# Peptides against a protein of PDB entry 6MBK, part 185

Target 1, 240 residues: chain A of PDB entry 6MBK
Amino acid sequence: GFEMVNFKEEGFGLRATRDIKAEELFLWVPRKLLMTVESAKNSVLGPLYSQDRILQAMGNIALAFHLLCERASPNSFWQPYIQTLPSEYDTPLYFEEDEVRYLQSTQAIHDVFSQYKNTARQYAYFYKVIQTHPHANKLPLKDSFTYEDYRWAVSSVMTRQNQIPTEDGSRVTLALIPLWDMCNHTNGLITTGYNLEDDRCECVALQDFRAGEQIYIFYGTRSNAEFVIHSGFFFDNNSH

## One batch from the design tools (peptide; made by RFdiffusion4, then SolubleMPNN)

Design b2_p22_3_s3 (from b2_p22_3, 14 letters changed)
Fold by OpenDDE base, seed 3:
Structure b2_p22_3_s3 (fold): chain B 240 residues (1-240), chain A 22 residues (1-22)
Amino acid sequence: as target 1 above (240 residues)
Amino acid sequence: SAALEQLFKERKWVPVKHAITY
């Protein structure tokens, strides 16, 4: 077992409530609990998705709008998950002038500028769509779609999105994985896989964890620059 | 590792990791 805990340095994470052995399956999340492009298509966003080429082409944007629609829906199944998400992020879209200047000495500055430009363009486009498109009229965000809302949703997806197989395993889709994404990152090997037979994400322990220890997982190899751009932080133990 | 590879085969896993989007 495990529990959510606020750690002093790392913030929120998962703590073991019992001894967990290396390679033990300790956490799994069925597809029905994930926020995916498919769940977006099956939600109140579905009619608009079916009519907008950008939502169809960019799964990350579809997830961002799915997240906003569910946040604005008091009876959403994902309310407990959404309430665990940060209200603000340390990603470049939230950077102050001094933080941007720090990146000018790195190759990451061009990616930051690209994020600013693309996010602004996307917001302007979808603001118009939400105001004018017939299938947007009944969206819960119809009268409350600000740049701050969009920035938050994009940053939430950017920091938490994962590639998983479709239900039939024929293609790849994007997903937010509740509970699992509360684990903080460490160096190591990928210990999470999607089990198509049981249709769920499965996580096995990277190492032995004693009761009371924080559970860490490896989300994948990234450079420190990529951590800054996509997660908003430098990781000291990063091999890059 | 060999142990992890065996685990992936036994559970018929597709690896799950963070997706970077630019």
Scores: peptide ipSAE 0.452, ipTM 0.888, DockQ to the pose 0.905
Fold by OpenDDE base, seed 2:
Structure b2_p22_3_s3 (fold): chain B 240 residues (1-240), chain A 22 residues (1-22)
Amino acid sequence: as target 1 above (240 residues)
Amino acid sequence: SAALEQLFKERKWVPVKHAITY
């Protein structure tokens, strides 16, 4: 067992409520609980998705709009999950001028500028789409779509999106994985896999955890620059 | 890890990893 806890300095994470052994399957999340490109297509966003080439080509943007639509829907199944998400992020889209200036001495500055330009262009494009496209009329965000909304959604997806197989296993899609994404990151090996037979994400323990200890997982190999740009944090023990 | 690889095989997993998008 585990529980959600607000840890000092690290924010929300998962804490073991019993001893968990290395390689023990301690956490699983069925597909029906995931926010995916497919669930976006099957939502109120579906009609617009079917008509917009950018939404179709960029699953991360589809997830961002899915997240915004569900956030704006009081009866959304994902409301409890969405409410656990940060209201702000430490990603470059939230950087102050001084923080951007600090990065000018690093290779990351080019990626930051690219992210700014891309996000701004996407917002401008979709603002027009939402205002003018017939299939946007029923979106709950129709009358309230700000840059702040968009940068939040993009940052949420950027920090939390994962690759998982489609239901038939023929392709890879993008997903937000509730509860599982509450685990904070540590260096190690991938211990999360998708079980197609049971149609669920499964996570096994990277190491032994005692009752009361925080549970960490490894999300994948990243450079420190990628952590800053895409996850909003710097991991001191990152060997890459 | 050989043990982890065996686990992936036994459970017929497709690896789940964070996706970086630029």
Scores: peptide ipSAE 0.444, ipTM 0.887, DockQ to the pose 0.931
Fold by OpenDDE base, seed 4:
Structure b2_p22_3_s3 (fold): chain B 240 residues (1-240), chain A 22 residues (1-22)
Amino acid sequence: as target 1 above (240 residues)
Amino acid sequence: SAALEQLFKERKWVPVKHAITY
């Protein structure tokens, strides 16, 4: 009922190929298709994850490394998804000097500086880990781990990570949700939920969409500052 | 909305939303 389309201003998004009614379940993604902290633990990254406290403590970083490992793996199940990801982002880690100067007059500047500092520190830390840790020898990125790689992965995760339940529903974990995350954002209500019975993410339509219309979803309440920091854009119709 | 809340209940959903990392 939908297709990927490159829209002029929004970039890639989903377009309805038929009429979709409000609250209609039009998109679902089984757990097995998600990139999660658990899938990271079960991947080539697993041995390193099990011995690195930062990876264990920071699920977003685990996802970033999972993404990098899978990108560097030609036979990765997630190659089709990874190829749909932007090669660059409008997040603060990609800001030019003028963009940073503009933010100096806003409260967002502290978060921007924090991102720069944290990302640089994380890169330095993990560069050393990848070079020296025995379990890092199995990683396909062993000989190719640049700051640009890490910046990309962190930005990919920052803009796309979601909270979902673990398989048993006892805890919350982080996930990238292929195909679903191609939907662009609009104001509204959360219309995506995890169905534990079927073990899948399910998305129902926020409103009626006619064939040929772009499908928008609401990712959650965020200020424009949070959109800039975590999604790389301002939303003009954002009421927060 | 009440309708959406009912949908969440019927499908036993855990809400999925973007996770902000600072």
Scores: peptide ipSAE 0.434, ipTM 0.883, DockQ to the pose 0.916
Fold by OpenDDE base, seed 5:
Structure b2_p22_3_s3 (fold): chain B 240 residues (1-240), chain A 22 residues (1-22)
Amino acid sequence: as target 1 above (240 residues)
Amino acid sequence: SAALEQLFKERKWVPVKHAITY
């Protein structure tokens, strides 16, 4: 009941192809379609993951490398999803000098600098790992791993990673949720849950949507600073 | 919303939300 559409100001989003009622289950994504820390472990990245403490400790970085490996794999199952991702982001890692100058007058600058430093350190570390670690030799990143690649992957994950339960429900893991994450954000309530019985993400409509209307969801409460840092924009109607 | 809360309970959902990492 929806289609991908490129909206002028908001970029890609989902548009209803039929009337959708509030609380109607209109979208679900099975675990097998998700990019997760577990799928990263089960991918070509798995051997390296199993031997690198940072990948093991930081699921977001594991997802970033998973995303890069899959992007570099022509036959990746996730190619259609990856092709929908922005090539660049409005996150601080992409800020121009003027944008950084603007933030210098705000408390957010400290977080931005922290993000810059962390990302740079991570890149430097993993550049060395990719060049020297035996299990990195088979990665599609071996001969092509730039800061731009890493920046993109980190930003993709930063903006799109979600908490979902593990298969057994015992822990929380991180996931990119294809199709679902194409919905643009609006103020409201969480309408997405993970159904462990069916092993899928399920999204119900926040409100009635008519055929032809853009479908919005609420990704969670965030401060404006967090929106800037993690989403690259100020949310006008952000009451948090 | 009471309706949404009930829905979450009925479907035994684990809420899915964006994860902020620094």
Scores: peptide ipSAE 0.440, ipTM 0.887, DockQ to the pose 0.922

Design b2_p22_4_s1 (from b2_p22_4, 10 letters changed)
Fold by OpenDDE base, seed 2:
Structure b2_p22_4_s1 (fold): chain B 240 residues (1-240), chain A 22 residues (1-22)
Amino acid sequence: as target 1 above (240 residues)
Amino acid sequence: GGIPRELLSPEEWKALRERIAQ
């Protein structure tokens, strides 16, 4: 009922290939297709994860490294997904001089600087870990881990991470949801949730979409600007 | 899109799906 399309101004999105009715279940993504903290633990990153307290404590960072490892793995199941991700983002980590200059006149500059500093510190920490930790020797990141890589991964997770239930539904975990997160956003109601019985993320149509129309979802009640500025990766002081 | 997305809780989602199915 839909196809991936690279829209000229909006980037990748989903387009209806047939008429889709409002509230129709048109998209679902089984857990096995998600990039989760659990899949990170079960990947080549697993041995390092098991010995690094920051990876264990911060699922978002675990996802960032999972994303980087999979990107560097030619046989990764998630290559098709990763290839659809933006090469750069509109997050504070990518702000240009003009954007920073604009923010200097606002309270937001402090949050931007904080995010930048924290990300830089995280990179420095993990650069050392990757270079020195025994379980990092076989990572595809071993000889190719730049700040650009980390900035990209952090921004990818920052903009696309979702809370989903664990398989038993007892806890929540973090996930990137391939295919679904390609949907661009419009105003409306949240029409996505997790079906524990079928163990899949599900999305119903916000409205009627005709064949050839782009399929939009509602992003939620949080403003993009607020989220982007405040959703940075932050360590507790005890993380080092 | 590269913007944050929210999901309904599993309970809310179940309720929604049940409503739709009626």
Scores: peptide ipSAE 0.568, ipTM 0.931, DockQ to the pose 0.428
Fold by OpenDDE base, seed 5:
Structure b2_p22_4_s1 (fold): chain B 240 residues (1-240), chain A 22 residues (1-22)
Amino acid sequence: as target 1 above (240 residues)
Amino acid sequence: GGIPRELLSPEEWKALRERIAQ
């Protein structure tokens, strides 16, 4: 019912290959296809995860490292997904000098710098972990872990992480949802949720889409600018 | 796009799906 297309201005998106009716369940992604904290634990990252308190405490960081490990793995199931991810993001971590200068006149500058500092501190911490921890020797990141890598992974997770239920529905975990997160934004209502009975993320069409049209979803009411600035990877200073 | 996306809660989603199924 849909295909991945690289649109000129919007980047990758989904295009309908047939007519899709409003409220039609056109897209679903089973849990096994998601990148989750649980899949991170079950990956090559698992041994390190089990020994590192920060990875255990911060699921978003676990996802970031999971993403990096899978990116570095040629045979990763998620390679097709990872290849569709932007190489750069509109997060504070990627702000240009002019953008930062502009923000200096705003109240947001403190948050931007805080996010940057925290990310840098996290990188420094994990760089040391990767270099010294015995379980890190198995990671494909062992010899190639740059700040740029970390910045990219953090930004990828920051912009794409979703809260979904655990298998038993008792808790909330974090996930990246391949294919679905390729949908670009339009105004409307949230039309995505998790079906625990079938253990899959589901999306119903916001409106009618004709064959050949791009399929849009509504991302939510969160302010992009505020979210990007405030929903960062913060290092818990209590660990220092 | 490169911005966060929101999901309905499982309860809200269940309710929506039930409504659609009618």
Scores: peptide ipSAE 0.565, ipTM 0.930, DockQ to the pose 0.441
Fold by OpenDDE base, seed 1:
Structure b2_p22_4_s1 (fold): chain B 240 residues (1-240), chain A 22 residues (1-22)
Amino acid sequence: as target 1 above (240 residues)
Amino acid sequence: GGIPRELLSPEEWKALRERIAQ
């Protein structure tokens, strides 16, 4: 029903291979294909996760490290997904001096600087952990863990993390949703949710798409300010 | 883009799917 395509202006996206009707369930991603906090716990990161309170307390950071570990693993199941991720982002962590100067006239600058400081502190903390913790010895990133690596992983999670239910539906966990998150944005309504009965993320078509057309979704109503707040990578306090 | 993608809640999604099936 669809295929991954690298579009000239928009980068990677999904293209319909057949006509898709509005509200048609055209895409679903089973839990086993998601990158989740649980999959992080079950990966090579698991032993360290079990011993580090920050990883346990902050699922988004756990996902960031999971992403880094899998990226550094040639045989990772998620290599095809990871290869589709941007190498750089337009998140505050990538702002150049001119962009920061522009923001100095806005209240957003305080949040941006907070993100810089928090991310730097997190990196410094985990750099030490990776170098000294016994359970970090088996991590594929032990010999290569730069700030740029961490910035990339954090930004990837900031822009792509989603809340989904646990298998029993009793709690919420965090996930990256491969394939689905390749859909580029258009205006409309949210057409994605999680089906607990079938244990999969599901997406219905926002509109009719003809064969050969790019499939778009509506990302939501979050503003840039809401994005900064929602990122949740604050070291001490995620409440804004 | 640099904005997170959103999902409906499981409850909202269930309601939507039920509506569509109708």
Scores: peptide ipSAE 0.569, ipTM 0.930, DockQ to the pose 0.465
Fold by OpenDDE base, seed 3:
Structure b2_p22_4_s1 (fold): chain B 240 residues (1-240), chain A 22 residues (1-22)
Amino acid sequence: as target 1 above (240 residues)
Amino acid sequence: GGIPRELLSPEEWKALRERIAQ
C-alpha cells in the first residue's frame, strides 16, 4: 500500500500506492524487524554488553553501538534500513561555528557544550574499551571506530529512538522502527502504537491518502529544540 | 524528519483500535 520515495523538498518519505482511508491500519512492523536493546544483546555486541556497565545502564548507547556494528556488517538484516538513514544530522553535535555563536546568546549554549563534552568523553571511553576488551575483538568496527562514527550513531538514535514495551509488557525498552520512521510529519494526533497481542508496532492513517500522495504522521508535541537539548545522552558525572 | 516520534501507550492504543472497530 506504500513505497519509499525521495521527495525533493522533504527527502525520503512514504507514498501511498493505493487509496488509504482515515484510521485504516496501513503499516505494521513486527518486533523481530525492530532494532532494540534486546536485539543488541543478542547480536555480536552481546558479549561486550554483558561486561560493560555503561552499555548496560544506557540503552540509547547500546542502540548506537548496535547500529554501528550492523552498519559494518555487509550481511546485516538491517542494511536496507541503515542505507536510508541520513549521513548527517541537525543535532548540536553537528553545529558549525556560526550556529554555536548564535547559541551563545541563549541559555541553550551550556546544554550544547555539555553534550559535546559528554559525547567526547563517551567516545574516548569506548575507544579504549574497543581496543582493550577481549569481547571487542570480534566486533566489525574493531579497526574502524572514529569520533565521526560515534557522533553519527548517537545522532541517529537521538532522532529516531522510540519507547516500546518489552515482549511481556512489564517494562519499557528502546527501539528503532524501520520503515515507519521514514514517514514525514504533519500536525494532528498520534496514530501509532504497539499491539502487544500481535507483538508489532502499528500505524493507522491520520487522514485519507490518495494513491500517489505522501503519507504523513504526527510526531508528537515536543519541539526539535527541546528534544535535541534534552535527549538523555548526558552522562551523569558519577558514571565515569 | 529528525524529530523523535511518539507512540500511544499500549492501553491507549488498544482503546483507539477498539473505537475504530465500532
Scores: peptide ipSAE 0.562, ipTM 0.929, DockQ to the pose 0.457

Design b2_p22_4_s2 (from b2_p22_4, 8 letters changed)
Fold by OpenDDE base, seed 2:
Structure b2_p22_4_s2 (fold): chain B 240 residues (1-240), chain A 22 residues (1-22)
Amino acid sequence: as target 1 above (240 residues)
Amino acid sequence: SGIPRELLSPEEWKELRERIAK
């Protein structure tokens, strides 16, 4: 009922191939297709994950490394998804000097500096881990792990991570949701959730979409700037 | 799109799906 399209102004998005009615379940993504902390643990990253306290404590970082490992793996199942991700982001980690100077007049500057500092520290830590830890030897990124790589992965996760239930529904975990997260934003109501019975992410149509129209979703009530600047990659107070 | 997204909770989602089904 839909297809991936590169729209001229909005980049990648989804286009309806048939008429879709409001509230129609038009899109679902089974757990097995998600990039999750669990899939990270079950990947080549698993051995290192089991030995590194930071990876264990911070699921978002685990996802970032999972994303990097899969990107560096030519035969990765997620290559088609990864190739659709932006090469750069509008996150504080990509702010130019002028943008930072502008923010110096606001309270946001402290959060930006914190994000820079934390990301740099994390990179330095994991660079050493990747170079020295025995369980890092088989990682495809061992010989190529730059700050730019880490910045990209962190920003990718920051902007696309979602909280979903674990398989047993007892806890929450973090996930990247391929295909679904290609939907661009419009004003409305949240029309996505996780169906535990069928173990899949589900999305119902926000409105009627005619064949050939772009399918939009509502991302939520949180402003982009507020979320990215204040929450950054550390979503301690967020549902992420 | 490089913007954080939100999902309904599983409970909210179940309620929504049930409403739609009626």
Scores: peptide ipSAE 0.568, ipTM 0.931, DockQ to the pose 0.447
Fold by OpenDDE base, seed 5:
Structure b2_p22_4_s2 (fold): chain B 240 residues (1-240), chain A 22 residues (1-22)
Amino acid sequence: as target 1 above (240 residues)
Amino acid sequence: SGIPRELLSPEEWKELRERIAK
């Protein structure tokens, strides 16, 4: 009942191909189609994941590397999804000099710099890992792993990661939800959740959408700036 | 699309789905 469309101002989004009624279940994404920490563990990244403490401790970084590995894999199931992702983001990691200068007068600058420093440190760490770890040899990233790649993946995960239950519902894991996360934002109520019985992410229509209309969802009440800055890519090495 | 998206909790979602089905 929908199709992917590139909207001029909003980028990729979903357009209704038929009339969709409010509260109608119009979109669902089975777990098998999600990019999750578990799918990362089951991918080419798995062997490295099993031996790297940071990947194990930080699911968001695991997703970032999963995303990079799949992007570098021509036959990846997620290629169609990855191709819909922005090439650049409005995250602090992409702030231009002018934006940084503007923030220098604010308390936010500390968080921005912290995020940048942490990301840079993570990159440096994983660059070394990829170059030296035996299980990294088979990664498609072995010969192509730049900071730009890493900041893109981190930003992709930062802006699109979702908390979903594990298969048994006992824990929460992180996931990227293809197709669904293409929906652009409008004001309203959250109309997405995870159906454990059917093991799928489900979205019901926020309102009536006519055929040809863009389908919007409400992203939530979290402020964009606070979320991006506090997206949890900070490894508090409190172990020192 | 550069904004984090939130889901309802599984419990909240179940409640919502049950409400809709009524």
Scores: peptide ipSAE 0.570, ipTM 0.933, DockQ to the pose 0.441
Fold by OpenDDE base, seed 1:
Structure b2_p22_4_s2 (fold): chain B 240 residues (1-240), chain A 22 residues (1-22)
Amino acid sequence: as target 1 above (240 residues)
Amino acid sequence: SGIPRELLSPEEWKELRERIAK
């Protein structure tokens, strides 16, 4: 009932191929298609994950490395998804000099600097780990792990990570939700959730969409600027 | 899109789906 389209002004999004009625379940993504902490553990990253305390403690970082490993793997199942991700983001890690100067007069500057500092520290740590740890030898990024790579992965996860239940529903874990996260934003109500019985992420239509129309979702009440500034990858408060 | 997204909790989602089914 939908197709991926690169829209002129909004980039990649979903377009209805038929009429979709409000509250119709038009999109679902089974767990096996998600990029999760669990899929990271079950990937080439698994051996390193099992021995690195930071990867174990911070699921968002685990997802970032999972994303990098899969991006570097030509035969990755998630290549089609990864190719739809932006090459750059409107996160503090990508702020230009003028943007930083503007923020110097605001309270946000402290959070921006914290994000820079934490991200740099994380990169330095993992660069060393990748170069020296025995279980890092088989990682596809062994000889090609740059700060730009890490910045991209961190920003990708920062802007797209979702909390979903574990398979047994006893805990929450982090996931990137392919296809669904291509939906662009409009005002409304949250119309996405996780169906544990069928073990899938589900989305119902916010409104009627006619064939040929772009399908929008409501991302939530959090402002973009405020969220990205305050939701950085901090060791102290962003552990999952 | 590069904006964070939110999901309803599984409980809230179950309630919503039940409402829609009626």
Scores: peptide ipSAE 0.566, ipTM 0.932, DockQ to the pose 0.444
Fold by OpenDDE base, seed 3:
Formats: sequence, structure tokens, C-alpha cells
Structure b2_p22_4_s2 (fold): chain B 240 residues (1-240), chain A 22 residues (1-22)
Amino acid sequence: as target 1 above (240 residues)
Amino acid sequence: SGIPRELLSPEEWKELRERIAK
């Protein structure tokens, strides 16, 4: 077993409540508990999704709006998960003047500017959609949709989205994986995957963890800084 | 931590789980 804990330095993480052995399946998250493009389609966002080409074309944006709708819904199943998410992120959308100045000496500055422009344009587009589209009338965010909201949702998805198979395994879809994505990072090997037979995300222990120890996972070999800069929600701005 | 986390592919995961089970 494990429990959610707010660690002093690392923030929220998972702590073992018993001894866990290396390679033990200690954590699994069934599909029904994931926030996915499909769950977005099956939510209050569904009618709008079915009528908006951008939501349909960009699953990451669909997840962002799904996250915002659920956050604005007091009875949402995902409220406990959403409350664990950071209020701010280290993504380019949150860069301060000094950080931007540093990047001006690098090739990354153009990507940062592009991300800013794309995000702003997307917000403007969807603000208009939410205000004018008939299927947006019942969205819980209709009267509370600011750029800060959108920036937060985009950054949340950018930093936590995962590719998982569809239920039939024929395609790939995007998902946020509650509880699991609370695990903090250590060096090692990837010990998480999706079990299609049981239709769940599974994680085995990277090493032995004693009761009371924080449970760490290996996030992968991706360059975090480069990934965040280059993983923007890019869209053809002329189509807005 | 708000950092992207990677998963093994379903095929790789199946192989890993089978290895562990032995």
C-alpha cells in the first residue's frame, strides 16, 4: 500500500505504507479513473467537442478543457486529483523576465514566443466559442474562463499527458493518470505501462521500498527543459 | 512533480510483466 503525502522539499508524492519489493505490482489505475479524450467526449464537454473541429483535431486541447470543466464542477469525480495539481508550472507560459532574457541568447527563444502566441490565439478563439456556441451554454466554465485558467490547463496537460492505447488497442489516445503521476523522479528504468487485457495502467516498483519511504519512479530520458519548450500546443493560427 | 513521465509500449510492458512473472 501507499499514501499521498506532501513532502517538505518535493511537494506531493507517494509514501509506502508497507514494504514493497522490487518489481512488485504496487499501483494500477483502471481506464475508468483516467482523464482521457474519451472521458472528455463523454462529459459535459461532449456536445461542444462534437461540433468544434479544433477540439476534435487536438486531443491535448480537449484534455485541457476537460480539466477546466471538471475543476469547475464541485461534484467531479476528479476533484481529489485536481486539488493535487500545482497552481503554477515551470513551463514557458510562466516564464519571468529573467528567464526569457536568458533564453534570448539561445535558439529556444523563437519556440517560446511561438508558444506564447499560439496559446494566446487559442484562448481568444475558445473564449469566443464559449461565449457564442449553443453547446457551450451549460459548461461550468462559461462565466469563468480567463487566460490564466487556460494557461494553467495547458501547462497541466503539457506536463502530465501520457500516450495510452485506446480500449481496443488499435490506436493511441491521450490521458492524465491520477495518483500515479504524483510519483517523484529517481534515476532508473521505466517501470510503468498499460495492460490492455485488464484495461489499466500498471506500475511495478523500481526497487525495494520500506514502509515509510517515498516511492520514486524513473520519468524517462526526455530532456525536460527541451520537451517543455518544444511540446507546445501548436496549431495553424490561420485556422482560428 | 509536474514533469512528463514515460510509459513503456503495451508490447514492451507485456514482455516485462511476463519476465517478472517467471
Scores: peptide ipSAE 0.570, ipTM 0.933, DockQ to the pose 0.436

